# Ledger of designs, part 146: peptides against a protein of PDB entry 4PN1

Target 1, 261 residues: chain A of PDB entry 4PN1
Amino acid sequence: KIEMNFLNKPIVPDTTKVISNFLTHYLITEPVEHVEIEAKLGTLIDLETQNRFEFPVMNETILNPEFNLRTRFESDMTASEHKYLNEFLNQAFRDSQKPGRLPFAYKHTKQVDLFYETEDNSRDKIRVSKNQSDNQVLACVKKRRVADLFLYCPNDAFDIRISISDELPVSMPSGNQQPSLTRLKDRVGYVHQEIKIDLTKTTQNDPVYDTTERHELEVEFGNIADLRDRAQKAKDGMEAPLFRRVQLFMDNVRILRREHS

## One batch from the design tools (peptide; made by RFdiffusion4, then SolubleMPNN)

Design b1_p22_5_s3 (from b1_p22_5, 8 letters changed)
Fold by OpenDDE base, seed 5:
Structure b1_p22_5_s3 (fold): chain B 261 residues (1-261), chain A 22 residues (1-22)
Amino acid sequence: as target 1 above (261 residues)
Amino acid sequence: SSIFLSSSMEDKFDEIFSSIRL
């Protein structure tokens, strides 16, 4: 007879525990009302060297947020990496349509995001999102990033930022206001088991700066209500449902983090 | 049936995550 360990019980990895606590904090303890929770692939940059940060660890590790490591996070990749991931996800989509699998959903979206300054807080921007084809307003929100958790991944091409944001619905800005920033977003979205995976090409037009293009991959929790319910249960002593959901999320992130040309 | 964190560890995390709010 084989057992999984000397207790013959499942054990939760520390990464799962830490992330679960991070999420629970902003879902339950200090709850964000209109919460968005996403992981971005990118690079931790050492501000002193302007190169990828090098930390004396040999595997995926959550950086302790109490320490200032003099880093910034760049949520970008090359066009070729982005294309490879798109092809990879397209194949995964096709494979998931086979009998006995849970299928991906797929959506291609093109939108324009117009950003406006707020009088209340210079860090908070009003985002007006419009469909590129017909200019219909899709959303008007004030988005604020609440907290970040960084994972250093020395064995993979990308590091990870998990972010908590608040997207508060707000009234449209006055017709006399000019946007401070315009972003064209070409997004290919995949959804599997309510985990959203977005490949986004962003063209940013700044009135002062030159046009920039960015390629991003984002993984988002697609069912916040369920996640909040799981987090509440965890606070009440039933942690397993939350751990399973976080593990699923992180496994998807890990798959994507390893795939590159 | 999983091995879970102690309540004291949860309190520590809550303190950390409260302090790093942007």
Scores: peptide ipSAE 0.443, ipTM 0.845, DockQ to the pose 0.274
Fold by OpenDDE base, seed 2:
Structure b1_p22_5_s3 (fold): chain B 261 residues (1-261), chain A 22 residues (1-22)
Amino acid sequence: as target 1 above (261 residues)
Amino acid sequence: SSIFLSSSMEDKFDEIFSSIRL
């Protein structure tokens, strides 16, 4: 017989503990009503060197927000990296359709996001998302980023930003308002066990500047109600369900950030 | 095993996470 450890009890890694506390804070303690929780792959850039940030650690490390490390996070990758991840996920999708596996769901969406200023000229813009093919309104929201948590990943090609956002549904802007910004999004979405993995190509047309394209990969909790329930249970003394969900989420993130050509 | 820290550390994290709101 094999035991897990000398206590013969499950142990939770520190990364899982910290992230669980982070999520619980914005789910329960200071609850965000229309919360979106996602991890983006990208690079922590040292503002002094303009290179990837270097920290004297040998493994995945959550950076303490109390310290200004003079970094920025770039949630972008090369077209080649993005293509590779797309092919990787396509293969994972195919493999998951085999007997004995839990299948991925797949969706390809092309949308246009139109951003409108609010009457109060607040930093929070109204985003109207429309399907490119039929111009159907998919969503009209006021999105606010609430908090970020950064993971430095020295052994992988990418670092991670976990973000808490508030997406408040709002009424459509008045017909006389013009969008201040328009973005085209080509999104390939994969869902496995209610974890969403999105590959997004974002194109922004500027009348003055050249068209810019961004390539992003994000991992999102697809069932916020369940996550909130798990967080509440954790506060009530039943922690294991939240642990398991966060662990699943992070393992998917870890798989993706390790993949490169 | 708790997924949360001690009460004192939990309070510290709550303070941190409150302070970093964008």
Scores: peptide ipSAE 0.444, ipTM 0.841, DockQ to the pose 0.287
Fold by OpenDDE base, seed 1:
Structure b1_p22_5_s3 (fold): chain B 261 residues (1-261), chain A 22 residues (1-22)
Amino acid sequence: as target 1 above (261 residues)
Amino acid sequence: SSIFLSSSMEDKFDEIFSSIRL
């Protein structure tokens, strides 16, 4: 017989604990009402060098948010990297349809996002998302980013930003209002065990700047109610359900950030 | 009781995460 360790009990990596605490804070302690929790693949850029940040660590490391490391996060990748990840996820999707596996769900959406300024806060914009094919409104929200947690991943192609956002459903802007910004999004979404993985190509036409295209990969908790319940249980002393869910989330993120062209 | 989310550790992280709100 083999045991996991000398206690014969599973242990939780420190990364999982820290992230779990981060989530619990904004789910329970200072609760965000309409919370969105996502991880974006990207690159931590050193503002001094304009290159990828170099930190004296040999593995995945949560950066201490108390310190200003003079970095910015670029949530973008090359078209080639994005294509590779798409192909990778397509294969994972196919493999998950086999007997004995839990299947992925798949959705492809082409949408237009219209951004409108608000009178109350210049930072907050109303986003109206419409389906490009039939012009149906998919969502109308005011999104505010609440907090970020950054993971430096020296052994992988990408670093990670985990973000807490508040997506407040709001009424449609007045028909007389013009959008300040329009984005076209081609989104391929995969869902596995209520973890959502989105590959998004975003095209933005700026009247001043040339058309820009971004390629993003996002991993999101698909069941916030369940996550909040798990976080509450953790606050009440039962941590295991939350840790398991966070571990699952992070393992998926880890798989994705290791795959590149 | 929670090991990681003990009152002392929880308070520490809560302080940090409260302070970094955007």
Scores: peptide ipSAE 0.445, ipTM 0.842, DockQ to the pose 0.265
Fold by OpenDDE base, seed 4:
Structure b1_p22_5_s3 (fold): chain B 261 residues (1-261), chain A 22 residues (1-22)
Amino acid sequence: as target 1 above (261 residues)
Amino acid sequence: SSIFLSSSMEDKFDEIFSSIRL
């Protein structure tokens, strides 16, 4: 007979505990009302060397936000890497359709994001998202990033930024206002067990400079209400449901960050 | 069941995350 350990009980990894506390803080302790929680794949860049950040650790490590490491996070990846991830997710989608599996849902969306200045000239811009095919308004929000948590992943292709954002619904800008910036987004979305995985190509047109294209992969909690409920239960002393949900989220992130062309 | 965080660790994390708001 084999047991898991000398207690014969599962244990929670420190990474899961720390991330759970991070989420609980902005879900319950200092609650963000219209919260978005996502992880982006990218690269931590050392501002001094302009190379990928190096830290004396040998595995996935949450960087302590109390220390200024003088880094920036680049969420862009190469077109080749993005294509590889798309093919990988397409295969995962196909495999999930087999009997005995939980299936992925799939959605392809093309939208345009229009950014407008606010009347108070605040730093936060209003974003109007429209469907490219019929110009239907999908959303009008004022988005503010609240907090970041960075994972340095020395053994994988990508580092991770987990971000808490507040997406406040706002009224449409006046008809006489012109957008200060326009972005085209081509998004392929995969959903599995309410975890959203999005591959996004973003095109920005500049009248003076060449068109720039970015390639991003993000993983998002698709059911915030459920997550908030789990976080509340954790504050009340029952942490297991939250830990299980965070573990699921992070396992998906871990799978994706290991993939490269 | 699993091993969970202590209350003291939670308080420390709350302090950290309060201080790093953007």
Scores: peptide ipSAE 0.442, ipTM 0.846, DockQ to the pose 0.263

Design b1_p22_5_s4 (from b1_p22_5, 9 letters changed)
Fold by OpenDDE base, seed 2:
Structure b1_p22_5_s4 (fold): chain B 261 residues (1-261), chain A 22 residues (1-22)
Amino acid sequence: as target 1 above (261 residues)
Amino acid sequence: MSLFLSSEQESLFDEIFSSIRK
């Protein structure tokens, strides 16, 4: 007879527990009202070398936010990497349509984001999102970055930033206000088991600088209400539902960050 | 290294999470 361990009881990986606790804090303990929770693929850059940060670890590790490691996170990838991930996700989408699988949903959106300064000169800008095709307003929000959790992934192509944001719906800026910044977003979205995976190409036109393009991959919790419910249950002593959802989320992230041509 | 878990490993993870109680 084989046992799981010397206690013969299943245990939860630390990564799952740490992330779950992090999420629980901003879902329940100090709740963010209009919370967005996403993981971005990118690179932890060493500010001294301007290269990818090198930490003396051999596997995925959550960085302690209390330590200043003199890093920045670049949520970008090459066009080639982005294309490859798109092809990979397209294949995953196709495979998921087969009998016996849970299917992906797919959506392609093109939008324009207009950023406006707030009257109080707050660092938080108002973002008005419009559909590129008909100029219809999709959203008007004030987004505040609340917290970040960084995962250094030495064995993978990308590091991960898990971000907690507050997306407060706000009124449209006055007609006399001009946007300080305009961005075009071409987004392809995949949804599987209420986890949203977005590939976004962002184009920014600057009158002074050349057009800049960014390629991002984001993984987002698509059902915040469910996640909040799970987090509440965890606070009440039933952690399994939250751990399971976090594990699912992280496994999707792990698949994506490991995938390379 | 295999990117994906075996069906047995997946079942084990489900068991792990379902068994967690305080």
Scores: peptide ipSAE 0.019, ipTM 0.456, DockQ to the pose 0.032
Fold by OpenDDE base, seed 3:
Structure b1_p22_5_s4 (fold): chain B 261 residues (1-261), chain A 22 residues (1-22)
Amino acid sequence: as target 1 above (261 residues)
Amino acid sequence: MSLFLSSEQESLFDEIFSSIRK
């Protein structure tokens, strides 16, 4: 007979605890009302070298936000990497349809995002999202970035940014207002056990930024109500349900960041 | 050039889902 350890009890990784505490803060302690929680694949860039940041660690590490490391996060990848991840996820989708597995759901969407300036001259813009095929309004929101948590992943193709955002539903801009920016989004979404994985190709004409096309991969918690319930239980002393959900989320992220073309 | 699923691939996935629901 083999036991897990000398206590024969499961142990929780420190990474899971740190992330769980981070999420609990913005779910329960200082609750964000319309919270979005996502992880994006990208690269931590050293502002001094303009190369990938080199931190003196040998594995996945959550960076302490209290320290100014003089870095920026680039949430982008090459078209080749993006294509590879798409093919990888397509195969994962197919495999999940086999007997005894939990199946993926799949959805392909094309939308246009229209950004409008707010009357109060806030830095936050109003985003109107429309379906490209029929021009139906999908959403009208004001998105505010609340907090970020960065993971440096020296052994993988990508670093990770976990972000907390507030997506406030707002009224449509006045009919006379012109959008300051338009963005086309081609998105393929995969859902497994209420974790959303989105591949997004964004096209925009920006005279200020030399970015005409962006390739992003994001992983999002698809059931915020359940996550909030788990976080509340954790605050009440029962942490296991939250830890399990965070572990699932992070394992999915870890799989994806290791893939490369 | 599409970086995402072709129309044929999407159709295949739809077929798979339909078969599971039956």
Scores: peptide ipSAE 0.024, ipTM 0.442, DockQ to the pose 0.013
Fold by OpenDDE base, seed 1:
Structure b1_p22_5_s4 (fold): chain B 261 residues (1-261), chain A 22 residues (1-22)
Amino acid sequence: as target 1 above (261 residues)
Amino acid sequence: MSLFLSSEQESLFDEIFSSIRK
């Protein structure tokens, strides 16, 4: 018989603890009402060198936000990398349909996002999302970025940004307002055990610059109510359910960031 | 075995995360 360790009890990774506390803070301690929690694959760029940031660590490391490292996060990847990940996820989808597995759900969506300035000239813009096929309004929100947590992953193809945002539902802009920005989104979405994985191709027309295209992969908690419940239980002294959900989320992220063509 | 952070560690994280709120 093999035991887990000399105490024969499960151990929570330090990364899981730190991320769990990060989430608990914005779910319970200073709660965000309409919270969105996602991880994006990308690259930490050193502002001085314009190359990938180099930090004196040998594995996955959460960066301390108290330190200004003079970095930016680029959530873009190459079309080739994006295509590879799409093929990888398609195979994972197919394999999950087999007996004895929990199946993926799959959805392909095409939408246009229209951004409008607010009357109070706030930095936050109103986003109106419409279906490209019939122009039906899907959502109208004011999204605010609340917090970021960065993971430097020197051994993998991508670094990670975990972001907490507030998506406040708002009324539609007046009919006489013109959008300041328009983005086309082609999104392939996969859902497994209430974790959402989205591959998104974004096309933006700039009046000054040529059309730009961006390729992104994001992993999102699909059941915020459940996550909030788990976080509350953690505050009440029962941490295991939260740790298990965060571990599941991070393992999915780790699988994806290790895959490359 | 304590799977939880100490009160000191929790306070530190609360301070850090409060400071980065945008």
Scores: peptide ipSAE 0.134, ipTM 0.705, DockQ to the pose 0.281; fails the geometry check
Fold by OpenDDE base, seed 5:
Structure b1_p22_5_s4 (fold): chain B 261 residues (1-261), chain A 22 residues (1-22)
Amino acid sequence: as target 1 above (261 residues)
Amino acid sequence: MSLFLSSEQESLFDEIFSSIRK
């Protein structure tokens, strides 16, 4: 018989603890009411060099937000990388349909996001999302970015940004208001164990700039209520359920960030 | 060493995360 360690008990990685606490803060301590929690694959860029940030670490590392590292995060990848990940996820989807596995769900969505200025001239815009096929309104929200946690991943193709956002449902803009920005989104979504993995191609038409296309991969907690419950239990001294969910989330992220063309 | 977060660690993280609110 093999034991896990000299205590023969599971151990929680430090990364899991830190992320769990980060989430608990915005779920329980200073709760965001309409919270969205997602991880995006991308690149930490050094503002001085405009190259990928170099930090004196050799593995996945959560960056301390108290330090001004003079970085920006580019949540983009090449079309080829995006295609590779799509093919990879398609295969994972197929494999999960086999007996004895938990299956992926799959959804392909094409939507248009219309951004409107707010009456109070706030920095936050109202986003109206519509289905491209029938123009049905999918959502009307005011999204505010609350916090970011960055993971520097020197051994992998991508770094990670975990973001906490508040998506406040709001009333539709007045019919006479014109959108300040329009984005077309082609999204392929995979769901496994209530974790959403989305590949999104975004096309933005700018009257001043050429049409820009962005390729993004995001991983999102699909059951916020459950996550909040787990976070509350963690605050009450039972951390294991939260750690398990965060571990699952991060393992999925780790799989994806290691895959590249 | 604790296998779980201590109350002190939780408090420290809460302080850190409060400071990074946008």
Scores: peptide ipSAE 0.032, ipTM 0.500, DockQ to the pose 0.302

Design b1_p22_6_s1 (from b1_p22_6, 11 letters changed)
Fold by OpenDDE base, seed 2:
Structure b1_p22_6_s1 (fold): chain B 261 residues (1-261), chain A 22 residues (1-22)
Amino acid sequence: as target 1 above (261 residues)
Amino acid sequence: MSFPKEMLDYLKEKLKEALEKF
């Protein structure tokens, strides 16, 4: 007979607990009304060296936000890395369609994002998203970054930023206002067990620096209502449902950041 | 309460609980 451990009970990693607590804070304690929670793959850059940050640890670790480590996070990857991940996810999609598996859903979207300054000179811009093909308005929101949690992953190709954002629906800008920035987004989205995985190519025209292209991979909680419910239960003393959901989320992130390593 | 403070309090509490179960 084999047991899990000397208590024969599941053990929750402290990483899961820390992330769960982070989420609970912005879901329940100081709730963000229109919350978006995503993890982006990228690189922690040391501002002094302009190279990837080096920390004396040998595994995935959450950086303490109270310490200024003089880093920035670059949520970008090479076109080759992005292509590889796309192919990997396509294969995962195909495999999930087989009998006995839970299938992925797939969606390909192309949109134009127009950014407008607010009349009150708020730091946050209004984003109008339109379908690239027919120019239909898809959304008009004011998105604010609320908090970030950084994971340094020395053994993997990518570090992770988990971000909390507030995506507030707002009225369309006045017809007299011109966008300050325009971005084209080509997004391939995969959904598995209500976890969204998006590969996004973003093209931005800059009058000074010409056209720049970014390649991003993000993993998002697809069911915020369920997550909030789980977080509330955690605050009420039942943490297991939240831990399980966070574990699923992080396992998907771990698969993706390890694959191209 | 900021997240860092809350997080630390949470972890301290959980650590205390774990130690009491020895």
Scores: peptide ipSAE 0.008, ipTM 0.210, DockQ to the pose 0.145
Fold by OpenDDE base, seed 3:
Structure b1_p22_6_s1 (fold): chain B 261 residues (1-261), chain A 22 residues (1-22)
Amino acid sequence: as target 1 above (261 residues)
Amino acid sequence: MSFPKEMLDYLKEKLKEALEKF
C-alpha cells in the first residue's frame, strides 16, 4: 500500500495558501461586488535594464509587495508564441473530447470595444463592447483595477499577474459622445471545469504609433459565485474546497506558462 | 498597484493560521 506521506494527508503548497488568502480578502473581507479574477501571462520588466526582471530565486515566487522592485508588467507576447499556444489549446480541446475526459467548451468571439471618457473626468473609462458582426451591445462597464499579485517564474517563458478587478455595469454613454478609443478584439475562449482560458488578439489604431497589435493569454475563474462560497467556507475554518479550486487554477496557469515554441 | 503593508501582514497571519491546521 502506498501513502502520500508519513501523515497520509494532502499537503497544500504555500503558494496556494497565499493566493487563497489574497482572493478571500477581496471576495469576503472587503468584497468587490462585480469581481473579475484573472491571471495574465507576460513579463516582469526591470525598469533600469529594460530586460526581464532578475531576482535571486530559482522557482515560482510570489513577489512581496512591500518592496519596490522597480518593475513593470508587460501583458504581451509575440504572434508566434500566441499562435503556438492556440495550437496547443486546440489539441488539448480535441483530447478532452475523448471518452473518460471532461470536455473543453470552445467559443470564438469577435468584438469591438469603444472607450468613452466619463463626465466626472475620472481615470476610468466606460467600455462599450459590441459584436463585430451585428453591432449588438454585449456589455457596458466601467472597469476598476483593485489589486495585483505578481509571480516571478524564472524557469518558464512567462511571469504571471493575478488581478482583482471590479467591472461595474453602467449606463450607455449619450448618443452625442464620441469614443476616445476603438479597439478590435479577436478572442478564442476555452473553458474546462469552469476555468476560462482566453487567447486575445487586440488591434488598436493610435494616432502616434499607427496600428498596434497585442497578443494576450488570460486565465479566469469562470464561476465567481462558487469561488465566493468556497472563500466564505475558508473564513469559517473549512479551507480545503478553496485550496483545491485555487490549485486547479494555478496548475492550468503553470501548464500554459511553461509551454513554448 | 501593490497592496499596502497591512494587507501583506494580513496574508502572513492567515498563512500562519493555515499552516497550523495542516
Scores: peptide ipSAE 0.000, ipTM 0.197, DockQ to the pose 0.076
Fold by OpenDDE base, seed 1:
Structure b1_p22_6_s1 (fold): chain B 261 residues (1-261), chain A 22 residues (1-22)
Amino acid sequence: as target 1 above (261 residues)
Amino acid sequence: MSFPKEMLDYLKEKLKEALEKF
């Protein structure tokens, strides 16, 4: 007979605990009402060198937000990397349709995002999202970035940013307002066990730099109500359900960041 | 080959093996 350890009880990795506590804070302690929680693949850039940040660690490490490391996060990848991940996810989708597996759901969407300045001249812009084909309004929100948690991943091609955002529904801008920015989004979405994985191509017109295209991969919690319930239970002393959900989320992120052509 | 790359390749292999069991 083999046991897990000398107590024969599961132990939770410290990374899971730290992330769980981070989420619990913004779900329960200081709750964000219209919360979006996502992880993006990208690169931590050292502002001094303009190269990838270097830190004296050998594995996935959550950076302490209390320290200013003079970094920025670039949520982008090459078209080739993006294509590879798309093919990888397509195969994962196909494999999940087999008997005995939990299937992926798949969705392809094309939308246009229009950004408008607010009357109060706040830093937050109003985003109107429309279907690209028929211009039907999908959403009108004011998105506020609440908090970020950065994971430095020295062994992988990408670092990770976990973001807490507040997407407040707001009224449509007046008909006389012109958008300050327009973005086209081509998104391929995969959903497995209520975890969303999105590959997004974003096209933006810049008056100075012409048209630029970005390639992003994001992983999002698809069931916030369930996550809040788990977080509340954790605050009440039952942490296991939250830890399991965070572990699932992070394992999906880890799978994706390890894949490369 | 750098140690990080070797470790990554090892982990990828193990991940593939694990996924094949499902």
Scores: peptide ipSAE 0.000, ipTM 0.253, DockQ to the pose 0.023
Fold by OpenDDE base, seed 4:
Structure b1_p22_6_s1 (fold): chain B 261 residues (1-261), chain A 22 residues (1-22)
Amino acid sequence: as target 1 above (261 residues)
Amino acid sequence: MSFPKEMLDYLKEKLKEALEKF
């Protein structure tokens, strides 16, 4: 008989604990009311070299946010990388439809995001999302990024940013306001065990700036209520349910960041 | 963007422990 260790009990990775604590803070301790929690694939870039930053570590590492490492995170990838990931996820979707598996759900969405400045000139913009097919309003929110946690992944194609955001529903901007920014989003969404994986092609039109295109992959917790419940239980001394959910989330992220063309 | 002090302290401690073991 094989045992997993000398206690024959599962051991929670430190990464899972750190992330779980990070999430618990913004779910329970200082709760964000309309919280969105996502991980984006991208690259930690050294501001001096404009290349991927090199940290003296050999594996997945959560960066200490206290240190100004003079980095920026670029949540982008090449078209070829994005295409490869799309094909990879399509195959994963197909495989999940087989007997004995939990199936993916699939959704293709095309939307337009219109960004408006707030009356108070706050940094937070109002985002109006519309469906491209019928121009119906899907959402009107003021999104504030509350916190970020960065993972440097030297052995993988991508680094990771985990973000906590507050998406406050707000009233539609006045009819006299013009959008400061317009984004077209072509999104392919995959959902497995309430974890959302989105491949998004974004085209941005700015009145001042040239049109830019981005290719993004994000992984999101699809059931915030459940996650909040798990976080509350963790605060009450039962950490296992939260750890399991975070582990699932991170394993999906790890699979994706290892894939490249 | 802000990060709570308590979390920073936690991360510092974990980092310190890791560095001491290495």
Scores: peptide ipSAE 0.000, ipTM 0.205, DockQ to the pose 0.351; fails the geometry check

